# Peptides against a protein of PDB entry 6CSU: the designs that were tried, part 75

Target 1, 51 residues: chain A of PDB entry 6CSU
Amino acid sequence: GALEELRGQYIKAVKKIKCDMLRYIQESKERAAEMVKAEVLRERQETARKM

## One batch from the design tools (peptide; made by RFdiffusion4, then SolubleMPNN)

Design b2_p24_1_s4
Fold by OpenDDE base, seed 1:
Structure b2_p24_1_s4 (fold): chain B 51 residues (1-51), chain C 51 residues (1-51), chain A 24 residues (1-24)
Amino acid sequence: as target 1 above (51 residues)
Amino acid sequence: as target 1 above (51 residues)
Amino acid sequence: MEELEKALEELKEEEARAEEEIRA
């Protein structure tokens, strides 16, 4: 009935949110790590130019 | 320097994302639970009317 | 890079805790 369908929709929505959030965290981490690595490389190049 | 500032910004951003996501999940679960409870009440009222 | 590696490891641990909280 309507109640069982609503419960099913709720569970499906929560599962989707969980998966999307975990993916977002992982992707955010990867992007941030790459940004920091790029900065480290720039800093090393700048230091080398000052020597 | 710029590298330390970037690292600090990265860590702060990730912490904020984590907290916001956990809060969003919790609030989403609460809203969905209230929706299901409301449907249960409506179903019970409808059943009572048919008796 | 050593400081970055430490920060990334801390983030990995935080992600693991977040996954556990999301699963609950």
Scores: peptide ipSAE 0.108, ipTM 0.550, DockQ to the pose 0.066
Fold by OpenDDE base, seed 3:
Structure b2_p24_1_s4 (fold): chain B 51 residues (1-51), chain C 51 residues (1-51), chain A 24 residues (1-24)
Amino acid sequence: as target 1 above (51 residues)
Amino acid sequence: as target 1 above (51 residues)
Amino acid sequence: MEELEKALEELKEEEARAEEEIRA
């Protein structure tokens, strides 16, 4: 019935949002790590050039 | 009734999860920014020492 | 610090995109 359907929709939506959150967190960490790596590499070059 | 209560609970839960995600993103950004700054500063020192 | 400024700007843009996605 309508109540069971709404319950199902709620559970599905919550699971999806949770999954999206976890994926975003994981991807954000990966992007941040790559950004740091890139900055380190660029900084090596710049610092070396300034020496 | 039960249907309205379930609907209310669904809406409340979704809003809460959304808020939690936004907060996490903001905090993650701040941490990432500090990490980048720290890595750049450390790399300057290491690179300079290796020259 | 120019590279850092660019990285921070990229991070800011990413946050803005994420916030927009969440609001949708």
Scores: peptide ipSAE 0.080, ipTM 0.431, DockQ to the pose 0.072
Fold by OpenDDE base, seed 5:
Structure b2_p24_1_s4 (fold): chain B 51 residues (1-51), chain C 51 residues (1-51), chain A 24 residues (1-24)
Amino acid sequence: as target 1 above (51 residues)
Amino acid sequence: as target 1 above (51 residues)
Amino acid sequence: MEELEKALEELKEEEARAEEEIRA
């Protein structure tokens, strides 16, 4: 019936949102990691220039 | 120094991830709510046609 | 690189906590 269909659609939508969120967090973490790596590299280069 | 800079970059990156995540959650919830409202409206219209 | 590895591990832990919050 109508109630069961609505419940099913809601559950499906919530599951999709959860998956999208986890993917977004993962991608954001990867971007953050690359920024940190780039900063470490820059610092090493600066240290080398000062020596 | 290098360690302090790395720590600073990490903290900044984590804060950004957290903020972006919370914003994404809020926006996703809003979109989901609108989808549910639209579905409820369609169901009401179908019920009306069957009467 | 050791400090970077530690930072990446902390990011992984933060992600795990976020996943738990979403599941709850």
Scores: peptide ipSAE 0.099, ipTM 0.554, DockQ to the pose 0.060
Fold by OpenDDE base, seed 4:
Structure b2_p24_1_s4 (fold): chain B 51 residues (1-51), chain C 51 residues (1-51), chain A 24 residues (1-24)
Amino acid sequence: as target 1 above (51 residues)
Amino acid sequence: as target 1 above (51 residues)
Amino acid sequence: MEELEKALEELKEEEARAEEEIRA
């Protein structure tokens, strides 16, 4: 019935939210690391050109 | 220096985005839970009236 | 409802861990 369907939909939604959250956190950490890494690389390249 | 400041800004920006997403997910979860609880309550009340 | 409560509790724990990672 409607209650069982709603229960099922909610459980599915909660699981999806969990997965989306964990993925987003992981991707955000990776993006932050890559942003810093890219900037450090640019700085090193600039320094190397001036040496 | 400028590089350290920029790195800090990049990390800060990503952390802010993560926080915003966590808040969105938390609020969405709470809304979904309240909708389910409200529906369960309505169903129980309807059943009780028919008993 | 018990399954929903368990799922919500699990998500709450994951959120707490994620928040801790953000602060670190």
Scores: peptide ipSAE 0.102, ipTM 0.541, DockQ to the pose 0.070

Design b2_p24_2_s1 (from b2_p24_2, 9 letters changed)
Fold by OpenDDE base, seed 5:
Structure b2_p24_2_s1 (fold): chain B 51 residues (1-51), chain C 51 residues (1-51), chain A 24 residues (1-24)
Amino acid sequence: as target 1 above (51 residues)
Amino acid sequence: as target 1 above (51 residues)
Amino acid sequence: SPGIELAQEAIERAEEFEKKLLEE
């Protein structure tokens, strides 16, 4: 029936969300690593400027 | 020291990931809801076409 | 609602992934 159909659609949507989140986590980790590297570089450059 | 500084930057980056994920989850839920609504509409229209 | 409940389960799984990320 209509309710069972809707339930199936929600389950499908949730599975998609989980998949999207896993992908997002991986991409976010990569972005975070780059952000950390950039921050370290900026801090080193700032230190060098003050020397 | 340098290691403690790097650790601090890592923690900061992870906290940003958490915030980004929460935002992504909310947006993904909204998109999923819209996708479900659209699918239901399409199915109803298809059923109507066959009547 | 069923949709909210299912979404909450997805969030809980996401939080578990976050925890694993923090432990790396």
Scores: peptide ipSAE 0.133, ipTM 0.567, DockQ to the pose 0.087
Fold by OpenDDE base, seed 3:
Structure b2_p24_2_s1 (fold): chain B 51 residues (1-51), chain C 51 residues (1-51), chain A 24 residues (1-24)
Amino acid sequence: as target 1 above (51 residues)
Amino acid sequence: as target 1 above (51 residues)
Amino acid sequence: SPGIELAQEAIERAEEFEKKLLEE
């Protein structure tokens, strides 16, 4: 009935948010690691040039 | 009625999840920025010492 | 579906934040 469908829609919505959130977190960690790696490399170059 | 109340509760729950997700993202960005800032500072020190 | 629509909006905003994060 309508109640079951409403419940199903809620569960579907929550699962989607959860999955996307987890994916975002994982990918964000990976990107952050790469960004730090790149920034460190750039900073080495800058510091070396300035000395 | 009971159905309307339940519907309201589901909508409220989804909104809360959304807010929590956005808050997490924002706080994560702030932490990431601070981490990069700290790493850059450390890298300057290391590179300077090695030259 | 109100719940699904809200979820979709949340995802869209999350994607916007992801983009901003990469621009930092």
Scores: peptide ipSAE 0.146, ipTM 0.570, DockQ to the pose 0.081; fails the geometry check
Fold by OpenDDE base, seed 1:
Structure b2_p24_2_s1 (fold): chain B 51 residues (1-51), chain C 51 residues (1-51), chain A 24 residues (1-24)
Amino acid sequence: as target 1 above (51 residues)
Amino acid sequence: as target 1 above (51 residues)
Amino acid sequence: SPGIELAQEAIERAEEFEKKLLEE
Protein backbone atom coordinates (compact mmCIF):
# COMPACT_ATOMS: atom_id res chain seq x y z
CA GLY B 1 0.00 0.00 0.00
CA ALA B 2 0.83 3.67 -0.18
CA LEU B 3 1.91 3.89 3.47
CA GLU B 4 4.31 0.99 3.16
CA GLU B 5 5.75 2.45 -0.03
CA LEU B 6 6.19 5.84 1.61
CA ARG B 7 7.90 4.28 4.61
CA GLY B 8 10.27 2.48 2.30
CA GLN B 9 11.10 5.70 0.49
CA TYR B 10 11.83 7.52 3.76
CA ILE B 11 14.07 4.76 5.04
CA LYS B 12 15.92 4.57 1.73
CA ALA B 13 16.40 8.34 1.65
CA VAL B 14 17.67 8.49 5.22
CA LYS B 15 20.15 5.71 4.58
CA LYS B 16 21.35 7.47 1.44
CA ILE B 17 21.80 10.75 3.27
CA LYS B 18 23.72 9.05 6.06
CA CYS B 19 26.03 7.43 3.53
CA ASP B 20 26.47 10.70 1.65
CA MET B 21 27.37 12.51 4.86
CA LEU B 22 29.93 9.91 5.85
CA ARG B 23 31.44 9.92 2.37
CA TYR B 24 31.64 13.70 2.30
CA ILE B 25 33.32 13.77 5.71
CA GLN B 26 35.95 11.35 4.51
CA GLU B 27 36.56 13.20 1.25
CA SER B 28 36.69 16.53 3.07
CA LYS B 29 39.36 15.20 5.41
CA GLU B 30 41.41 14.13 2.43
CA ARG B 31 41.04 17.51 0.76
CA ALA B 32 41.92 19.30 3.98
CA ALA B 33 45.07 17.24 4.34
CA GLU B 34 46.16 18.22 0.85
CA MET B 35 45.38 21.88 1.51
CA VAL B 36 47.45 21.82 4.68
CA LYS B 37 50.36 20.26 2.82
CA ALA B 38 50.17 22.97 0.18
CA GLU B 39 49.96 25.71 2.79
CA VAL B 40 52.96 24.40 4.70
CA LEU B 41 54.94 24.27 1.48
CA ARG B 42 53.94 27.83 0.63
CA GLU B 43 54.96 29.08 4.06
CA ARG B 44 58.32 27.41 3.81
CA GLN B 45 58.90 28.94 0.40
CA GLU B 46 57.90 32.36 1.67
CA THR B 47 60.24 32.06 4.63
CA ALA B 48 63.09 31.02 2.38
CA ARG B 49 62.46 33.98 0.09
CA LYS B 50 62.64 36.41 3.00
CA MET B 51 66.03 35.13 4.11
CA GLY C 1 43.43 29.05 6.22
CA ALA C 2 42.82 25.41 5.46
CA LEU C 3 40.87 24.80 8.66
CA GLU C 4 38.48 27.67 8.05
CA GLU C 5 37.99 26.55 4.46
CA LEU C 6 37.27 23.00 5.60
CA ARG C 7 34.78 24.17 8.20
CA GLY C 8 33.06 26.23 5.56
CA GLN C 9 32.80 23.21 3.28
CA TYR C 10 31.36 21.07 6.10
CA ILE C 11 28.76 23.67 6.99
CA LYS C 12 27.77 24.03 3.34
CA ALA C 13 27.52 20.27 2.93
CA VAL C 14 25.44 19.77 6.07
CA LYS C 15 23.05 22.48 4.99
CA LYS C 16 22.75 20.85 1.57
CA ILE C 17 22.07 17.47 3.17
CA LYS C 18 19.38 18.99 5.36
CA CYS C 19 17.77 20.59 2.32
CA ASP C 20 17.97 17.32 0.40
CA MET C 21 16.24 15.50 3.24
CA LEU C 22 13.46 18.05 3.33
CA ARG C 23 13.08 17.78 -0.43
CA TYR C 24 12.96 13.98 -0.26
CA ILE C 25 10.26 14.17 2.40
CA GLN C 26 8.22 16.63 0.38
CA GLU C 27 8.54 14.64 -2.84
CA SER C 28 7.67 11.45 -0.98
CA LYS C 29 4.54 13.06 0.43
CA GLU C 30 3.51 14.15 -3.03
CA ARG C 31 4.01 10.66 -4.43
CA ALA C 32 2.13 9.13 -1.51
CA ALA C 33 -0.77 11.49 -2.06
CA GLU C 34 -0.98 10.46 -5.70
CA MET C 35 -0.82 6.80 -4.77
CA VAL C 36 -3.63 7.23 -2.26
CA LYS C 37 -5.74 9.00 -4.86
CA ALA C 38 -5.17 6.17 -7.30
CA GLU C 39 -6.01 3.57 -4.67
CA VAL C 40 -9.22 5.31 -3.68
CA LEU C 41 -10.22 5.51 -7.31
CA ARG C 42 -9.49 1.82 -7.78
CA GLU C 43 -11.54 0.89 -4.75
CA ARG C 44 -14.47 2.95 -5.96
CA GLN C 45 -14.27 1.33 -9.37
CA GLU C 46 -14.12 -2.12 -7.81
CA THR C 47 -17.12 -1.39 -5.62
CA ALA C 48 -19.07 -0.12 -8.59
CA ARG C 49 -18.20 -3.23 -10.58
CA LYS C 50 -19.48 -5.48 -7.81
CA MET C 51 -22.85 -3.76 -7.74
CA SER A 1 5.00 7.54 11.07
CA PRO A 2 8.25 5.69 11.65
CA GLY A 3 9.60 6.86 8.31
CA ILE A 4 8.92 10.50 9.10
CA GLU A 5 10.40 10.07 12.56
CA LEU A 6 13.59 8.61 11.12
CA ALA A 7 13.87 11.48 8.66
CA GLN A 8 13.32 14.01 11.43
CA GLU A 9 16.01 12.39 13.52
CA ALA A 10 18.42 12.54 10.58
CA ILE A 11 17.72 16.25 10.13
CA GLU A 12 18.24 16.81 13.84
CA ARG A 13 21.60 15.08 13.70
CA ALA A 14 22.60 17.23 10.74
CA GLU A 15 21.63 20.35 12.65
CA GLU A 16 23.61 19.24 15.66
CA PHE A 17 26.64 18.68 13.47
CA GLU A 18 26.25 22.14 11.97
CA LYS A 19 26.05 23.62 15.45
CA LYS A 20 29.26 21.90 16.50
CA LEU A 21 31.04 23.21 13.41
CA LEU A 22 29.92 26.77 14.12
CA GLU A 23 31.12 26.54 17.71
CA GLU A 24 34.61 25.34 16.86
Scores: peptide ipSAE 0.125, ipTM 0.538, DockQ to the pose 0.056
Fold by OpenDDE base, seed 2:
Structure b2_p24_2_s1 (fold): chain B 51 residues (1-51), chain C 51 residues (1-51), chain A 24 residues (1-24)
Amino acid sequence: as target 1 above (51 residues)
Amino acid sequence: as target 1 above (51 residues)
Amino acid sequence: SPGIELAQEAIERAEEFEKKLLEE
């Protein structure tokens, strides 16, 4: 019935949100790692420039 | 020094993740609320049609 | 929602990591 359909649609929406969050968390970690790598590279280049 | 600077950049990256996640959570809540609202509206319209 | 809860837990872990970095 309509109630069951509505509940099913809600559950589907929640599952979609969950998947989006998990993906976003993973992508955010990857972006952070890249930011750190870039900073390390800059630091090494700066050190090399000073030597 | 270089160590403190690197630590600072790492902390900055973590804070960026935090801010992004908070924003995404808020946007996700808003989207979910709109989806529920739309479904409730559809259900009410369906009920009205059947009456 | 479960997704929001997982994200909130991730934020908490990030904050704990931040605290550890500041204490070094």
Scores: peptide ipSAE 0.132, ipTM 0.554, DockQ to the pose 0.061

Design b2_p24_2_s2 (from b2_p24_2 with V3G K4V H13R E19K E20K E22L)
Fold by OpenDDE base, seed 3:
Order: C-alpha cells, then structure tokens, then sequence
Structure b2_p24_2_s2 (fold): chain B 51 residues (1-51), chain C 51 residues (1-51), chain A 24 residues (1-24)
C-alpha cells in the first residue's frame, strides 16, 4: 500500500544520500589535493613575476 | 491521522539528512577555501624569501 | 579531519534510520 511504498521510497532516499555522501567525501579529498597543488604552482609563478 | 503523521515524519527525516549533508558540504568548502588561502599566503612568503 | 568524522557520523545515523525502518 501507500505506506509500504513510502517506506520503500524513504529507504531508497536514505541509501542514495549515504552513497552520495561517501562519494563526495572521497572525491573531495582528491580534488582538494589537486586544488592545493595547482594553487601552489600558480602562486609561485605569480610571486616570481611580481619580483 | 496516524498515516499522515507517520508520512510526515518520514519525509521530515529524509529532509533532515539531506540538509545535514548539504551543510557538511558547505562547511567543507569553506574550510577548504580557508586552507587554500592559508597555503597561498605561506607559499607567497616562502617564494619571496627564496628570491 | 573533523569533517570526515562528522560525515561518518551522519552516514551512521542514516544507516540507523534505514535499519529502524526495515525493522518496523
């Protein structure tokens, strides 16, 4: 019935959120590392040009 | 009735989890931004001293 | 990272919700 369907939808939503969160965490770590690496390089170049 | 109340609770719970995730993402981005800002500053100082 | 720990806590909470729902 409607309640069972809602229950199923709730479980599905929770699982999706959980999976998205896990994926985001893992990818975020990788992106953060790359971002820092790129920023450091750019900053070195910028600082060198200004001096 | 009882069904509507339970339905509301399920929806509310899912929304809360979603909001918690979104808040985490937002706060994570803010922390990352601060980390990059700090790293840029340190790199600028280091590069300047080396030149 | 405190953020990671928080995320893990949220995941655990979500799993608990799922578990409770399955048991209901």
Amino acid sequence: as target 1 above (51 residues)
Amino acid sequence: as target 1 above (51 residues)
Amino acid sequence: SPGVELAEEMIERAEEFEKKLLES
Scores: peptide ipSAE 0.124, ipTM 0.588, DockQ to the pose 0.081; fails the geometry check
Fold by OpenDDE base, seed 2:
Structure b2_p24_2_s2 (fold): chain B 51 residues (1-51), chain C 51 residues (1-51), chain A 24 residues (1-24)
Amino acid sequence: as target 1 above (51 residues)
Amino acid sequence: as target 1 above (51 residues)
Amino acid sequence: SPGVELAEEMIERAEEFEKKLLES
């Protein structure tokens, strides 16, 4: 019935949210790592200029 | 710096997702409750017709 | 990361809600 259908839709939505969150976490970690790499590179370049 | 700004954006985004999820859950519960009430009412009406 | 921890908490909570729905 309608209640069972709603329940199914809710579960589907929750699963989608879970997947979206996991992807978001992973992509965020990757972006953070790239920012760190870029910063390290800049620091090394600055050091080289000061040698 | 850029890393701190990214961190801030990340936290803000996660908080938004949390809020959206909580709102969705609440609204879903309300809809489910209304469906249950309607079903109970229908059953009572059917019972009355069979008396 | 506090943000990551919060997200993981929300995922866990979502799964708990799913479980409750399945048991209802």
Scores: peptide ipSAE 0.116, ipTM 0.530, DockQ to the pose 0.070
Fold by OpenDDE base, seed 5:
Structure b2_p24_2_s2 (fold): chain B 51 residues (1-51), chain C 51 residues (1-51), chain A 24 residues (1-24)
Amino acid sequence: as target 1 above (51 residues)
Amino acid sequence: as target 1 above (51 residues)
Amino acid sequence: SPGVELAEEMIERAEEFEKKLLES
């Protein structure tokens, strides 16, 4: 019935939100790591120019 | 810096996801409750017609 | 990361809601 369908839709939506959130976390971590690496490289290059 | 900006964006996005999730849950509960009430009413009416 | 920790908390909460919904 309609209530059972709504219940099913809710569960499906929650699972999707969970997956999307996990993906977002992982992608954010990857982007942060790359940004850190780039920053470290720039700092090293700047230090080298001053030596 | 760029890393701090990313961190800020990440936190903001996660907070938004949280809010969206909570809103969805609340609205889903409300809809479910209304569906149950409507179903109960219909069942009572059907029972009454058979008496 | 505060954001990651919050997200993980929300995932756990979502799963709890799923369970409660299934049991209702």
Scores: peptide ipSAE 0.115, ipTM 0.531, DockQ to the pose 0.088
Fold by OpenDDE base, seed 1:
Structure b2_p24_2_s2 (fold): chain B 51 residues (1-51), chain C 51 residues (1-51), chain A 24 residues (1-24)
Amino acid sequence: as target 1 above (51 residues)
Amino acid sequence: as target 1 above (51 residues)
Amino acid sequence: SPGVELAEEMIERAEEFEKKLLES
């Protein structure tokens, strides 16, 4: 019936949004990690240049 | 720095999910209301046909 | 509605997470 269909739509939408959020967070963590690595590399290069 | 950037992305993602959920709930309520109206109309039409 | 309740739970968890992020 209509109520069951609506419930199904809610659950489906929530699950999708949750999955999208988790993916976005994971991708954000990966980007942050790459930024940190780049920063560390720059610092090491700067130190090496001063030696 | 990278940590602040990550934090900002997390906050942005959470806000996006919250907004999407609220919008979906609102749209779902509207669809449910329309389905109820349609059902009531059908019932009234059925009653009228039997008269 | 179970669907609405589930969505509300998700929003609540998101808000709690946001609060923790803001406090960090």
Scores: peptide ipSAE 0.117, ipTM 0.511, DockQ to the pose 0.060

Design b2_p24_2_s3 (from b2_p24_2, 9 letters changed)
Fold by OpenDDE base, seed 3:
Structure b2_p24_2_s3 (fold): chain B 51 residues (1-51), chain C 51 residues (1-51), chain A 24 residues (1-24)
Amino acid sequence: as target 1 above (51 residues)
Amino acid sequence: as target 1 above (51 residues)
Amino acid sequence: SPGIELAEEMKRDAEKFEKELLAS
């Protein structure tokens, strides 16, 4: 019935949100790693120029 | 009724999940910033020693 | 119907949330 359909939609929506969040976390970690790499490179260059 | 209760539960759950995710994002950004600071410090020291 | 309207609202909310996550 309508109630069961609505419940199904709720469950589907929550599962999608959870999956999106997990993907976001993974992608965020990857972006953070790249940011650190870039920062390390810039810092090496800056330090070298100052010395 | 049951429909209104289910709707209420959905809205409450989605709001909570959203808040948790936003908090996670904020905390993750803060941790990332600290990691970058630490990495920059270590890199400066390492580069200085190598030169 | 109330159920259809709620389902459409849920869909819009989910899409909005996804956009917010991608923009973060």
Scores: peptide ipSAE 0.116, ipTM 0.444, DockQ to the pose 0.029
Fold by OpenDDE base, seed 4:
Structure b2_p24_2_s3 (fold): chain B 51 residues (1-51), chain C 51 residues (1-51), chain A 24 residues (1-24)
Amino acid sequence: as target 1 above (51 residues)
Amino acid sequence: as target 1 above (51 residues)
Amino acid sequence: SPGIELAEEMKRDAEKFEKELLAS
């Protein structure tokens, strides 16, 4: 019925949003880690060259 | 009625999740910038000390 | 700076994500 269908849509939407959020968080962490890693390497090289 | 109440609960939940996610993204952006800045400074100091 | 670059990327991602949420 209408109530069951709406309940189903609600559950589906919440699950999708949860999954999207978790994926976004994971991808953001990975990108941040790689960016920091790259910057640390560049900074080491730059500093070492100036010493 | 029951249908309107369920619809209301769905809309409320989606809005809450949206707001939480946008806030998370904003905070994550700020933390990422500070993390990179701090790491660059630490790396400069560590490298300079080893040279 | 890398932090600013990441922030700009995340801003774009946030805008995309908001659009996806509104479409849900």
Scores: peptide ipSAE 0.121, ipTM 0.460, DockQ to the pose 0.385
Fold by OpenDDE base, seed 2:
Structure b2_p24_2_s3 (fold): chain B 51 residues (1-51), chain C 51 residues (1-51), chain A 24 residues (1-24)
Amino acid sequence: as target 1 above (51 residues)
Amino acid sequence: as target 1 above (51 residues)
Amino acid sequence: SPGIELAEEMKRDAEKFEKELLAS
């Protein structure tokens, strides 16, 4: 019935949003890791320059 | 240092995103609940009309 | 390494966030 269809539509929508959020978290984590790596390399470069 | 600042910025950004997402989910759940409630009431009305 | 430690912290934060999203 209509109630079951509505429930199904809602669950489908929530699952899609959840997947999008998880993908965003994963991509954000990867970008952050690259930023940290770059910063560490810059710090090492700075240290090497001073030595 | 730069590393600590980066850490702070990351944590702040993640916290904001988390809050926004949780709020969105909460609001979406509330809207869905209202839709379900309305549908149930309509079904009850239809049943009552038939009786 | 401070960078590695920060990366591990970020990983833990992301995992905690993911669990919270899945529970909501």
Scores: peptide ipSAE 0.159, ipTM 0.576, DockQ to the pose 0.147; fails the geometry check
Fold by OpenDDE base, seed 5:
Structure b2_p24_2_s3 (fold): chain B 51 residues (1-51), chain C 51 residues (1-51), chain A 24 residues (1-24)
Amino acid sequence: as target 1 above (51 residues)
Amino acid sequence: as target 1 above (51 residues)
Amino acid sequence: SPGIELAEEMKRDAEKFEKELLAS
């Protein structure tokens, strides 16, 4: 019935949202890691330049 | 330094995203609960009308 | 290394966030 249909739609939507959020977190983590790596390399280059 | 600044920005951003997402999930659940409640009431009214 | 330490911290933060999200 209508109630069961609504329940099904809600469960489906929640699962999709959770998956999307987890993917967002993973992608954000990857981007942050690359930024940190780049910053460390820049700092090492700057230190080497000053020597 | 720049690396410490990046670390601080990352932590702050992650905390904000976490809070926003959890709030979104909670609000979504509340809206879904209200929709279910409304549907149940409508179905009960329809049943009563047919009797 | 500051970069390695930060990477490990980021990993821990992400895992904590994922657990909280899945528990909701």
Scores: peptide ipSAE 0.138, ipTM 0.562, DockQ to the pose 0.145; fails the geometry check

Design b2_p24_2_s4 (from b2_p24_2, 8 letters changed)
Fold by OpenDDE base, seed 1:
Structure b2_p24_2_s4 (fold): chain B 51 residues (1-51), chain C 51 residues (1-51), chain A 24 residues (1-24)
Amino acid sequence: as target 1 above (51 residues)
Amino acid sequence: as target 1 above (51 residues)
Amino acid sequence: SPGVELAEEQIRRAEEFEKKLLES
């Protein structure tokens, strides 16, 4: 009925927002980690060239 | 009626969640902006030391 | 610098998320 549908819509909306936020946070962390990894690799390569 | 009141409560709850998320994102942007400022300053200082 | 580039990317993504959230 209308009550169950309304409850379902609320739950769906909350889950959507929650998932979007978690994805945003996760992607932020992944990009940061990749940036660090790339920088470390560049530093190692530079060190190797100097040896 | 009871249904309309419950609908209002669900809408209000969703809006509250959205507002909380927006605030979190805004704070994230502010931290990122501060990181930019700090890095630019470090770059300028490093350039100055080399001159 | 990579730090600046990362931060600018984070700002861009945040703005995109804000827009989507407001339109939801």
Scores: peptide ipSAE 0.323, ipTM 0.721, DockQ to the pose 0.691
Fold by OpenDDE base, seed 3:
Formats: C-alpha cells, sequence, structure tokens
Structure b2_p24_2_s4 (fold): chain B 51 residues (1-51), chain C 51 residues (1-51), chain A 24 residues (1-24)
C-alpha cells in the first residue's frame, strides 16, 4: 500500500545518501594515499638521480 | 491525516540528512582550503628565509 | 606542492559531490 511504499522510499533515500557519502569518504582516502605514494616515489627517484 | 503527516516527516528527515551531509562537505572543503593557505604560507616563508 | 594539489583535488571532488547531492 501507500504507507509501505512511502516507508520503502524513505529507507531507499537514506541508504542512497549513506552509501554515496561513504563512497565519497573512501575515495577521498584512496586519492590521498595514491598522492602520497606518488610523491614518495618521485622523491626516491630524485634522490637516486642525484647520487 | 496520518499518512500526510508521515509523508511530511519523511521529507523533513531526508532534507535534514542532506543538509547535514552538505555541512560536513563544506567543513571538509574549509579544512582543505586552510591546508592550502598554510602550505602556501610555509613555502613563502621558506623562500624568504633562503633569500 | 603535493599537499596543495591534494587539497585542491579534495575541494574539486567535494564540489562535485555537493552538486550531485543537491540534485538527488
Amino acid sequence: as target 1 above (51 residues)
Amino acid sequence: as target 1 above (51 residues)
Amino acid sequence: SPGVELAEEQIRRAEEFEKKLLES
């Protein structure tokens, strides 16, 4: 019925927002980690070239 | 009626969640912006000390 | 500066997420 449909829509909307936010946070962490790795690699390569 | 009231509560709750998420993202952006300012200031100070 | 680049990337992604959230 209409009540159950409305309840379902609410649950779906909340879950969607939650999942999108968690994914955003996770991707943010992954981007940060990748940039740190890239910088460390560049620094090591630069040090090696100077030796 | 009860159904309309519940619908209103659903809409209100979803809007509240969206607003909270937007606030979180905005605060995250502000922290990132402050990090940029701090890093730029550090670089300028380092350059000045080397001159 | 990698720190600046990272922060700018985070700001960009945040703005994109805000847009999508507002359109949901």
Scores: peptide ipSAE 0.349, ipTM 0.738, DockQ to the pose 0.640
Fold by OpenDDE base, seed 2:
Structure b2_p24_2_s4 (fold): chain B 51 residues (1-51), chain C 51 residues (1-51), chain A 24 residues (1-24)
Amino acid sequence: as target 1 above (51 residues)
Amino acid sequence: as target 1 above (51 residues)
Amino acid sequence: SPGVELAEEQIRRAEEFEKKLLES
């Protein structure tokens, strides 16, 4: 019925928001990981120049 | 009734997710700012020792 | 380095948030 359909729509909407937030957090982690890689590379290059 | 309760639960869930995400972002920015301030202080102290 | 430490802290916080979100 109409109530069950509306319940389904609300659940679906909340799940979509949750999925979007999880994706954002995952992308945040990926950006941080790339920053680590870039910083490590820079430090190695700087060390190489000092040697 | 059931319809109002269902609507209320949806709104509550969305608000909680939104608030949690905004807090996460704000805290991320605060941690970054604190790390930068700490690094600047260390660099100034190190420069002072070398002078 | 401070840059690495900051990024590692961001990863840690992200993982904790992800865990809480999945459990909600």
Scores: peptide ipSAE 0.326, ipTM 0.721, DockQ to the pose 0.679
Fold by OpenDDE base, seed 4:
Structure b2_p24_2_s4 (fold): chain B 51 residues (1-51), chain C 51 residues (1-51), chain A 24 residues (1-24)
Amino acid sequence: as target 1 above (51 residues)
Amino acid sequence: as target 1 above (51 residues)
Amino acid sequence: SPGVELAEEQIRRAEEFEKKLLES
């Protein structure tokens, strides 16, 4: 019925928002990981220059 | 009734997710800003030592 | 380095948020 349909829509909408947020968080983690990688590379290059 | 309760639950869930994400983003920005500020201060100190 | 420390903190916070979101 109408109530069951609305319940389904509610669940679907909340799940969508949750998935979108999880994706955002994952992308945030990936950007942070790349930042670490880049910084480590710079440190290695600096060390190499000083040798 | 049941419909109003369902509506209320949906709104509550969405608002909670929104608030949590906004807080997460805001805190991330604040930490980034603090790290930048600290780095600038260190750079200024280094420059001062070299003068 | 400050950049590494910031990034590690961001990863930690992201993982904590992800956990909470999955448990919601």
Scores: peptide ipSAE 0.301, ipTM 0.692, DockQ to the pose 0.758

